# Designs tried in a protein design run: peptides against a protein of PDB entry 1EBD. Part 6

Target 1, 138 residues: chain A of PDB entry 1EBD
Amino acid sequence: KASYEGKVAAEAIAGHPSAVDYVAIPAVVFSDPECASVGYFEQQAKDEGIDVIAAKFPFAANGRALALNDTDGFLKLVVRKEDGVIIGAQIIGPNASDMIAELGLAIEAGMTAEDIALTIHAHPTLGEIAMEAAEVAL

## One batch from the design tools (peptide; made by RFdiffusion4, then SolubleMPNN)

Design b2_p19_6_s2 (from b2_p19_6, 5 letters changed)
Fold by OpenDDE base, seed 5:
Structure b2_p19_6_s2 (fold): chain B 138 residues (1-138), chain A 19 residues (1-19)
Amino acid sequence: as target 1 above (138 residues)
Amino acid sequence: AAAAAEAAAKRAARRARVA
């Protein structure tokens, strides 16, 4: 947030029209395991009357997590049922702080679970779990 | 409506490239 607002301010000072318009702000906790979130939590969406699918995939089923012997936690996608649009994501596990950036991009771009499921992820990687969770939402 | 139609067209084009 602050870094992006600083960029908008710098662009405005340079005479370029710019606006602060973002749908989602990532939140990261550098704990062990790491925690990251962007957009809606499942309960927040439900409390607002949004019908959602919560698609969850565990790191214990991820090939890279197994190879690293770091399999704690999961990725969760919060997907709007009406149109399959990703409106939130949560990660608890290895490299969650960096992995949330892909999902932040997906939410800001209005991507669907299908868009992530059809994206080629390198095998084996931690990032592949986003594809697996997206497939669960289909 | 226009933004939704554009998004749908982009997704359809993407599916055609990946399938």
Scores: peptide ipSAE 0.024, ipTM 0.554, DockQ to the pose 0.053
Fold by OpenDDE base, seed 2:
Structure b2_p19_6_s2 (fold): chain B 138 residues (1-138), chain A 19 residues (1-19)
Amino acid sequence: as target 1 above (138 residues)
Amino acid sequence: AAAAAEAAAKRAARRARVA
């Protein structure tokens, strides 16, 4: 319920301003493949008692990744099971450093997996992996 | 510090809108 989460968020801000900022800060490693993360990891959410769906989609199933001959890795969405809200994302793969921005925006906007699944992505793009992972979470 | 706290509060309120 938005009013309860607003209180928990206000209490978290009042007690630990750093905890709210940590959810929104993307982390990127420019390795080969690139690694990017924003929000919760699946285990972090579980350790906090959040029931989550971890939806994973591989780059090997993406038409753009195939066309680029760069199919290593995956995108993972961490979705709160109660309401379908995206609370985290991890990407290992080509252009992960840029692809994480969409998911960071989704988390900051309070979007659900359904919101991403219903968003039209251009075909073929690496960005479609976010849509495909969101569909897995439904 | 005050500007950062205000920004954090606005972000948290935004995330809570669709919940």
Scores: peptide ipSAE 0.112, ipTM 0.647, DockQ to the pose 0.173
Fold by OpenDDE base, seed 4:
Structure b2_p19_6_s2 (fold): chain B 138 residues (1-138), chain A 19 residues (1-19)
Amino acid sequence: as target 1 above (138 residues)
Amino acid sequence: AAAAAEAAAKRAARRARVA
């Protein structure tokens, strides 16, 4: 957020037409396990009257997490029921800080859970958990 | 609510590019 807004401000000062245009801002806590979030939390969506599916997949079921012996946590997708659009994601677990970027892209592009579920993820990877959570949301 | 509406609009625009 701040770095992006700073870039837009610098471009505006330089006389370039620029705007802050984003839907989702990632938030990361570099704890152990890492915590990452983008878009809506499930409760925030519900409080706004959005009917959502909260699709959760555990790292304990991820092949790469098992191979690394680092299986704590989960990925959660917050999916709007009306059209399957991903409106939020939370990750608690290994590499959450980097893995959230895929889901940030998905939200910014207006992708659905189906778009993620139908994307081939390399096996075995931590990122494959996004596909598994997307399949839960279908 | 606004973010969800913008996401839907971006999806529609994406679909129009790749249809």
Scores: peptide ipSAE 0.082, ipTM 0.676, DockQ to the pose 0.070
Fold by OpenDDE base, seed 3:
Structure b2_p19_6_s2 (fold): chain B 138 residues (1-138), chain A 19 residues (1-19)
Amino acid sequence: as target 1 above (138 residues)
Amino acid sequence: AAAAAEAAAKRAARRARVA
């Protein structure tokens, strides 16, 4: 947030057209396991009257997490039922702090669960869990 | 409705770039 606002302010001061567009601001906690979130939590969406699918996939079913012996936690996608658009994501587990960036991009771009499900991820990677969670939402 | 329409427009624009 603050770094992005600083960039927008610098562009405006330089006389360039710039707008602050906040859709997907990540939040990260560097705990063990790591926690990351972007966009809506499932309950926040429900409290606003948004009908959602909460698609959850565990790291215990991810091939890279198994190979690393680090299988605690999960990825959750919050998907709007009306159009399949991803409106939020939460990760608790290995490399959550970096993995949230893909999901932030997906939300900013207005991508659907189908868009992630049909994206090939390298095997074996922790990132494949995003594809697996997206498949659960279909 | 407005947020869904904006997201749909972003997706449509993205798809048009890769078509």
Scores: peptide ipSAE 0.070, ipTM 0.661, DockQ to the pose 0.067

Design b2_p19_6_s3 (from b2_p19_6, 8 letters changed)
Fold by OpenDDE base, seed 3:
Structure b2_p19_6_s3 (fold): chain B 138 residues (1-138), chain A 19 residues (1-19)
Amino acid sequence: as target 1 above (138 residues)
Amino acid sequence: DAAAAAAEAKRRARRERTE
């Protein structure tokens, strides 16, 4: 947030067209396990009357997490049912603070769960859990 | 153009999420 606001301000001062449009601001808690979130939580979407799928996949089923002996937590996608567009994501688990960036990009680009499910992720990686959660949403 | 239509749909979905 602050770094983005600083960039927008610098662009405006330089006479470039710039707008502050916050769609997907990541939030991270560096706990053990790490927690990361971007976009809507499931309950926030429901409170606004958005019909959603909450697709959840556990790190206990991820090959890299098993190899690291660090299998606590999950990834959750919040997907709008009408069109399959990803509107939020939460990660509790290993490397959540870095892994949230892929999902922030997906939300900003207006990607669907299918767009992530059809993206090849390296195996075995922690990151492939995003693909697995996207497949659950289909 | 199907690619242009898909891009417009994604931009629309992004706007509708923030209304």
Scores: peptide ipSAE 0.026, ipTM 0.515, DockQ to the pose 0.121
Fold by OpenDDE base, seed 2:
Structure b2_p19_6_s3 (fold): chain B 138 residues (1-138), chain A 19 residues (1-19)
Amino acid sequence: as target 1 above (138 residues)
Amino acid sequence: DAAAAAAEAKRRARRERTE
């Protein structure tokens, strides 16, 4: 957040066009398990009148999480129902702080759940949870 | 939709910076 706001400020001072997108700024808590979020929470989208699909996939169903003996938590995608566009993501689990970057990119690019579901993720990885959650949203 | 509007504004600003 702060580094991004600093870049926007530097661009503005330099006279370059810039915009702040507070929705796509990731938030991370380095707890055990880690927590990460980007974009809308499901309730925030509903409160704004956005019809959403909340697609959830647990770490307990992921082959890498099982192999690591670290299966606590889940990934949640918040998908706009009208067009399948990903508008938010939350992760509670191992490596959530790094895993959120893929989903931040997906939101910034305007990707759909189908775009992620059709992306081959390496096996076995924690990253496959994003693909699995995207498949749940279809 | 604030997410779409924010994303569009940011994409526009990026284009204008690179033009």
Scores: peptide ipSAE 0.022, ipTM 0.541, DockQ to the pose 0.075
Fold by OpenDDE base, seed 5:
Structure b2_p19_6_s3 (fold): chain B 138 residues (1-138), chain A 19 residues (1-19)
Amino acid sequence: as target 1 above (138 residues)
Amino acid sequence: DAAAAAAEAKRRARRERTE
């Protein structure tokens, strides 16, 4: 947020047309395990009357996490049932702070769970867990 | 809601690119 708003302000000062146009702001805690979130939590969506699927996949089932001996936690996608659009994501686990960026991009672009499920992820990677969670949401 | 309007515009733009 602050860094992005700083860029927008710098561009405006330089006389370039610029606007703050973001839908989702990532939040990261650099703990062990790391925690990251973007968009809606499941309960927040429910409290707003959005019918959602909460698709969860554990790092214990991810090949790269197993190879790293770092299998604590999970990825959760919050998917709107009406149209399959991803409206939130949470990650607790290895490299969550960097992995949240893909999901932030997906939310900002208005992508569906199917879009992520049909995107080829490199094997073996931690990032495959996003694809696996997206498949659970289908 | 400005965020909801921006989200819908982005979803529309995505659909138009993939059609």
Scores: peptide ipSAE 0.029, ipTM 0.588, DockQ to the pose 0.090
Fold by OpenDDE base, seed 4:
Structure b2_p19_6_s3 (fold): chain B 138 residues (1-138), chain A 19 residues (1-19)
Amino acid sequence: as target 1 above (138 residues)
Amino acid sequence: DAAAAAAEAKRRARRERTE
């Protein structure tokens, strides 16, 4: 957020029209394991009356996480049931701070769980967990 | 709000590209 807003401000000072047009702001905690979130938490969506699927996939079932012996945590997708649109994601686990960017993009673009499920992820990667969680949401 | 409107616009634009 702050870095992006700084760019917008710099462009405005330079006389270029720019606008802040984001839907979701990522939040990251560089703990061990890392924690990352973007968009809605499941409970926040429910509190707003959004019917959601919370699709959770554990790092313990991810091939790369197993190979790294770093299998703590999970990825959770928060998917609107009506249309399959991803409205939130949470990651606790290895490389969560970087992996959240894919899900931030998905939310910003208005993608569905199917879009991620049908995107080929390299094998074996931690990033495959997004695809696996998306498949759970289908 | 403006964020919700932007989100819906992005979702609509995505749908239109995939039709």
Scores: peptide ipSAE 0.025, ipTM 0.563, DockQ to the pose 0.090

Design b2_p19_6_s4 (from b2_p19_6, 5 letters changed)
Fold by OpenDDE base, seed 1:
Structure b2_p19_6_s4 (fold): chain B 138 residues (1-138), chain A 19 residues (1-19)
Amino acid sequence: as target 1 above (138 residues)
Amino acid sequence: AAAAAAAAAKREARRARTS
């Protein structure tokens, strides 16, 4: 956020009109395991009256996580039931701090769970868990 | 050209869901 706001400000100073327009700001805790979140938590969406699917997939079922012997945690997608749009994501597990960026992109672009499910992820990778969670939401 | 136009329309439709 701060880096992005600084870039927008620099562009404006340089005579390029720009605005800070973002849907979601990632939050990361560099613990072991790492924790990351972007957009809505399931309960936040429910409190706002949004009907959601919380699609969860464990790292214990991810081939790369197994190969790394680092299988603690999960990825959760928060998907709006009306149209399948991804409105939030949480990751607890290996490389959560980097993996949240894909989900941030998906939310900012207004992508659906189907958009992620139909995106080819390399096998075996940690990132493949996003596809698996998206398939759960279908 | 038709494939590029279809891809653009798909991106616009995605953005419209969050506008």
Scores: peptide ipSAE 0.028, ipTM 0.537, DockQ to the pose 0.112
Fold by OpenDDE base, seed 5:
Structure b2_p19_6_s4 (fold): chain B 138 residues (1-138), chain A 19 residues (1-19)
Amino acid sequence: as target 1 above (138 residues)
Amino acid sequence: AAAAAAAAAKREARRARTS
């Protein structure tokens, strides 16, 4: 957030009109396992009356996580049922702090679970778990 | 050019879903 706001300010000073307009701010905890979140948690969406699908996929089923012998945790997508738009994501597991960036992009761009499910992810990678979770939401 | 146009159309469709 602060880095993005600093960029907007620098662009404004340089004479380029820009606005701070973001839908989601990522949050990361560098614990073991790492925790990352962006957008809605499932319960937050429900409390606001949003009908959601919570699509969860475990790192224990990810080929790269298995190869790394680091299979703790999961990825969760929070998907709005009305239109399939991803409105939140949570990751607990290996490289969660970096992996959340893809999902932050997806949320900010108004992507659907289908958009991620149909995106080719390299095999085997940790990032492939986003595709797997998106497929669960379909 | 065709790929760029298709990508633009997809982005506009996404924006419409979140408007």
Scores: peptide ipSAE 0.029, ipTM 0.543, DockQ to the pose 0.149
Fold by OpenDDE base, seed 2:
Structure b2_p19_6_s4 (fold): chain B 138 residues (1-138), chain A 19 residues (1-19)
Amino acid sequence: as target 1 above (138 residues)
Amino acid sequence: AAAAAAAAAKREARRARTS
């Protein structure tokens, strides 16, 4: 957030058009387990009158997480019911700080849960959790 | 060329969902 806001401010000072879009700005806490979020939380979407699916997949069901003996937490996708567009994601677990980038890209690009579900992820990886959560949202 | 066209069509479809 701070880096992005600094860039937007610098671009504005330089006379370049720049817009602040808070929807796709990630937030990360480098705890153990790590926490990451981008876009809407489920309750925020509901409070705005958006009908959502909240799809959750646990790290304990992921082959890479099991192999690493680091299975705490989950990934949650917040998906708009009308069109399947991903509007938010939350991750608590190993590498959440890096895993959130895929979902930030998906949200910014207007991708659906189907777009992620139909994307081949390498096996076994923590990245498969995003695919699995997307499948839950279908 | 076919792969590039397919990728372009996918991007356009995604943009249409959020336009």
Scores: peptide ipSAE 0.026, ipTM 0.539, DockQ to the pose 0.093
Fold by OpenDDE base, seed 4:
Structure b2_p19_6_s4 (fold): chain B 138 residues (1-138), chain A 19 residues (1-19)
Amino acid sequence: as target 1 above (138 residues)
Amino acid sequence: AAAAAAAAAKREARRARTS
């Protein structure tokens, strides 16, 4: 957030048209396991009256996580039921801090769970867990 | 050019879902 806003400010000072426009701000905790989130938590969406699917997939079922013997945690997608749009994501597990960026992009672009499910992820990777969670939401 | 147009249409469809 602050880095992005600083870039926008620098561009404005330089006389370039620029605006701060974002839907979701990622939050990361570099713990073990790492924790990352972007957009709505399931309960936040429910509290706002948004009907959601919370699609959860465990790292214990991810081929790369198994190969690394680092299988703690999960990815959760928060998907609006009305249109399948991804409105939030949480990752607890290996490489969560980097993996959240894909889901941040998905939210900012107004992508659906189907958009992620139909995107080819390299095998075997930790990133496949996003695809697996998206498939759960379908 | 065709690939760029298809990508643009897909982005527009995504934006429409968030409106």
Scores: peptide ipSAE 0.026, ipTM 0.552, DockQ to the pose 0.150

Design b2_p19_7_s2
Fold by OpenDDE base, seed 5:
Structure b2_p19_7_s2 (fold): chain B 138 residues (1-138), chain A 19 residues (1-19)
Amino acid sequence: as target 1 above (138 residues)
Amino acid sequence: AAAAAAAAAKRARKAAIKA
């Protein structure tokens, strides 16, 4: 957030048209395992009356996580049932701090679980878990 | 211009796959 706002301010000072416009702000905790989140948590969406699917996929079922012997945690997508739009994501596990960026992009762009499910991810990768969780949401 | 056209074509292909 602060870094992005600083960039917008620098662009404005330079005389370029710029505005702060964001749908979701990522949050990362560099613990072991790492924790990352963007957009809604499942309960937050429910508390606001949004009907959601919480699609969860474990790192224990990810081929790269198995190969790395680092299988703790999961990825969770929070998907609005009405239109399949991803409104939140949480990752607890290996490389969560970097992997949240794909999901932040998806949320900011208004993408659906289908958009991620129909995106080819490299095999085997940790990032492939986003595709797997998206398939669970379909 | 070529990159923008490629992005538009990708969106169109994606829509066709979803249909």
Scores: peptide ipSAE 0.019, ipTM 0.490, DockQ to the pose 0.057
Fold by OpenDDE base, seed 3:
Structure b2_p19_7_s2 (fold): chain B 138 residues (1-138), chain A 19 residues (1-19)
Amino acid sequence: as target 1 above (138 residues)
Amino acid sequence: AAAAAAAAAKRARKAAIKA
């Protein structure tokens, strides 16, 4: 957020077109476990009157997380019920800071939970949890 | 339809910023 806002401010000062879109800006906390978020939280969507599905999958059920003995946390997709479009994602767990990028791209592209569920992820990987959570949303 | 229109508008804004 702050780095992106700084870039937008620098562009504005330089006389370039700039825009801030907070929905698309990832937030990361490099804690143990890591925390990452992009787009809507479930409650934020509800407060705006958006009917959503919150699809959650735990790292304890992910093959790579088990192999790494690092199974704390989960991935959550926030999916708009009307059209299945992903409008938010949260990750608490191993490598959340990097894995949020796939979901940021999905939101930017207007992808659905079905699009992610039908994307083959390498097995076993931490990123495969996005596919598993997308299947929960179907 | 509304989501597609919003996505198109967003792409247009980003294209204008990158031009």
Scores: peptide ipSAE 0.020, ipTM 0.541, DockQ to the pose 0.078
Fold by OpenDDE base, seed 1:
Structure b2_p19_7_s2 (fold): chain B 138 residues (1-138), chain A 19 residues (1-19)
Amino acid sequence: as target 1 above (138 residues)
Amino acid sequence: AAAAAAAAAKRARKAAIKA
């Protein structure tokens, strides 16, 4: 958030038209394992009366995580049941701080779980876990 | 409505390519 707002401010000062327009703000904790979140948590969506699917996939089932011997944690997608739109994501595990960017893009663009499931991810990668979680939501 | 239709068209295209 702050870095993005700083960029928008710098562009405005430079005489370029710029505005802060975002739906989702990522939050990262650089712990071991790393924690990252963007958009709704499952309970937040439920508290607002949004009917959601919480699709969870563990790093223990990810080929790259296994190869790295770093299999702690999971990815969770929060998917609106009505239309399959991704409204939140949480990652606890290896490279969560970078992996959250894909899901931030997906939420900001109004993508569905199907859009992620139908995206080819490189094999073997940690990023495949987003595809696996998206398939769980279908 | 237009955004939803565009998203559906994208999904349909991707599904057809991957089939």
Scores: peptide ipSAE 0.021, ipTM 0.542, DockQ to the pose 0.042
Fold by OpenDDE base, seed 2:
Structure b2_p19_7_s2 (fold): chain B 138 residues (1-138), chain A 19 residues (1-19)
Amino acid sequence: as target 1 above (138 residues)
Amino acid sequence: AAAAAAAAAKRARKAAIKA
């Protein structure tokens, strides 16, 4: 957030058009487990009148998380029902701070849960949790 | 609009390959 806002401010000072889109700005807490979020929380979307699917997949069901003996937490996708577009994601678990980047890209690009579900993720990886949560949203 | 149509066509192609 701060680095991106600093870049936008620098562009404005330089006389370039600048805008901040807060929808796809990630927020990370480097706790144990890590916490990461991008876009809408489920309740925020509901408060704005957006009909959403909240798809959740646990780290305990992921082969890489099991192999690491670190199975705490989950990934949640917030998917707009109208068109299947991903509008938010929350991750609590190992490597959440890096895993959120894929979902930030997906939100910024206007991708759907289907786009993630149809993307082959390497096996076994923590990244497969995003694919599994996307499949739950279908 | 054109980007959305291209994305939808790509999804349909990928779905057909994976089916």
Scores: peptide ipSAE 0.021, ipTM 0.529, DockQ to the pose 0.040

Design b2_p19_7_s4
Fold by OpenDDE base, seed 3:
Order: C-alpha cells, then sequence, then structure tokens
Structure b2_p19_7_s4 (fold): chain B 138 residues (1-138), chain A 19 residues (1-19)
C-alpha cells in the first residue's frame, strides 16, 4: 500500500493522471504460524450487506502440509454468493505470507471461486489449499 | 445475470471434469 501510494504521489507531482485503487491490499503478520489477509473479512462483508459464502479448508487436510508436519491453520475464501466473485481471503499457516499473492491477484482481476477451482495446482503443494477452498465455495 | 451465467457454465465444466 505505501509503495503504491508513493507511485501515485510521484505521478501526481509529475503532472500525470493517476488513480488510487485499494481493492486488494495484502496484510501479513510474520508470526508462527504466519497470518495473511487480503480484501474483505467475512464479517466486514456482512456488515456492508454483501451476501457471502465463507469457504474454509484446513492445512491438516493438505498433502504438502502433512508431509512437512506443519498442519496448523486454514485458508478462508470470502465469496459473493450472487456471482461467485472472490472478495476476500485469509490464510493462517505455513507460507501464508507468499500464498496470499495468488488470492490478491484473483481478487484484483475479479476472478470467481470457479476460476481458482478450475486452475491446476501442482501436487503436492501448499498452494493446493486455495483450490480446495474454492471448491468448497461452489 | 451475465456473471451468474458464467459461473454456472464454469461449475458445469468442473463437474464434467470430475466425472
Amino acid sequence: as target 1 above (138 residues)
Amino acid sequence: AAAAAAAAAKRARLEAIKA
């Protein structure tokens, strides 16, 4: 966010048109387990009157997490019911700080849970958990 | 309506792949 705002400010100072868009700004806490979030939390969406599905999948059911013996936490997708568009995501678990980027991209591009569910993820990987959560949302 | 139709088509494709 700060870097993006810096670019917008630089463009404005230079006299070029620029726009601020805060749709998919990631937040990361480098704890153990790591925590990452992008877009809406479930309750935030509900408070704004958005009808959502909260699709959750645990790392305890992920093949790579099991192989690493690091199975704490989960991934949650916040999906708008009307059209299946992903509007938020939260990850608590291994590699959350890097994995949130896929979901940030999905939200920024206006992708649906179906788009992620139909994307082949390598097996076994931690990243498969995004596909599994997307499938839950269908 | 267009978004809902696209979502339905994607779900149908997914189910066909899983079958």
Scores: peptide ipSAE 0.019, ipTM 0.476, DockQ to the pose 0.030
Fold by OpenDDE base, seed 5:
Structure b2_p19_7_s4 (fold): chain B 138 residues (1-138), chain A 19 residues (1-19)
Amino acid sequence: as target 1 above (138 residues)
Amino acid sequence: AAAAAAAAAKRARLEAIKA
């Protein structure tokens, strides 16, 4: 957030029209395992009356995680039932701090679980878990 | 150019699937 706001400020100082307009800000905890989140948590969505699907996929079922012997945790997508739009994501596990960026992009762009499910992810990769979780949401 | 065209085509395909 601060880096993005700093970039906007620099552009404004340079005389370029710019505004801070973001839907989701990622939060990362560099613990072991790492934790990352962007957008809504499932309960937050429910508390606001949003009907959601919480689609979870475990790293224990991810080929790259197995190969690395690092299978703790999961990826969770929070998907609005009405239109399939991804409104939140949480990752606990290997490389969560970097993997959250894909889902931040998806949320900012208003993408659906179907968009992610139909995106080819390299096999085997940790990032492939996003596609797997998206398939669960369908 | 080819990549940009492929992206646009994919978007159209996805919209058709979602419809």
Scores: peptide ipSAE 0.018, ipTM 0.462, DockQ to the pose 0.051
Fold by OpenDDE base, seed 4:
Structure b2_p19_7_s4 (fold): chain B 138 residues (1-138), chain A 19 residues (1-19)
Amino acid sequence: as target 1 above (138 residues)
Amino acid sequence: AAAAAAAAAKRARLEAIKA
């Protein structure tokens, strides 16, 4: 957030049109396992009256996680039921701090769970867990 | 409308690849 706002400020000072226009700010805790979040948590969405699907997929079912013997945790997508748009994501597990970036992009772009489910992810990778969770949301 | 059309086109392309 601070880095992004700094970039916007620099562009404005340089006389270029720029604005802070983001929806999703990632939050990361570099614990073991790592924790990352972007957008809405399920309960936050519910508290605001948004009808959501919480689609969860465990790292214990991910081929790369199994190969790495690092299978603790899960990925959760928070999907708005009305239109299938992804409004939040949480990752607890290996490489969560980097993997959250894909989901941040998806939220900012207004992508649906279907968009991720239909996107081919390399196999076997940790990242394909996003595709697996998106399929759960369909 | 343009964004929705682009999204639909992308989905159709991806579905064809996965089929």
Scores: peptide ipSAE 0.018, ipTM 0.493, DockQ to the pose 0.042
Fold by OpenDDE base, seed 2:
Structure b2_p19_7_s4 (fold): chain B 138 residues (1-138), chain A 19 residues (1-19)
Amino acid sequence: as target 1 above (138 residues)
Amino acid sequence: AAAAAAAAAKRARLEAIKA
């Protein structure tokens, strides 16, 4: 967020049109395990009257996490029920700070859980959890 | 066309898992 805002400011100073128009701003805490979030939390969506599916998949069920002996946490997708659009994601676990980028992209692009579920992820990777959670949301 | 067929097959698999 801060880095992007700095870039926008620099562009504005240079006389270029610029705006902060992203809806999916990631928040990351580099704890152990890492925590990352983008878009809506489940409760936020519910409080706004959005009917959602919260799809959760644990790192303990991921082959790469097992191989790394780092299986704490989970990925949660918040999916709007009416159209399957991903509106939020939370990750607590290894590499959460990097993994959130895929989901930020998905939200900004208006992708559905189906889009992620149908995307081949490399095996074995932590990133497969996004695909697995998307399958849960279908 | 091949990609669409693969996607359709995957959707069918996912529906079967969901059921």
Scores: peptide ipSAE 0.020, ipTM 0.450, DockQ to the pose 0.024

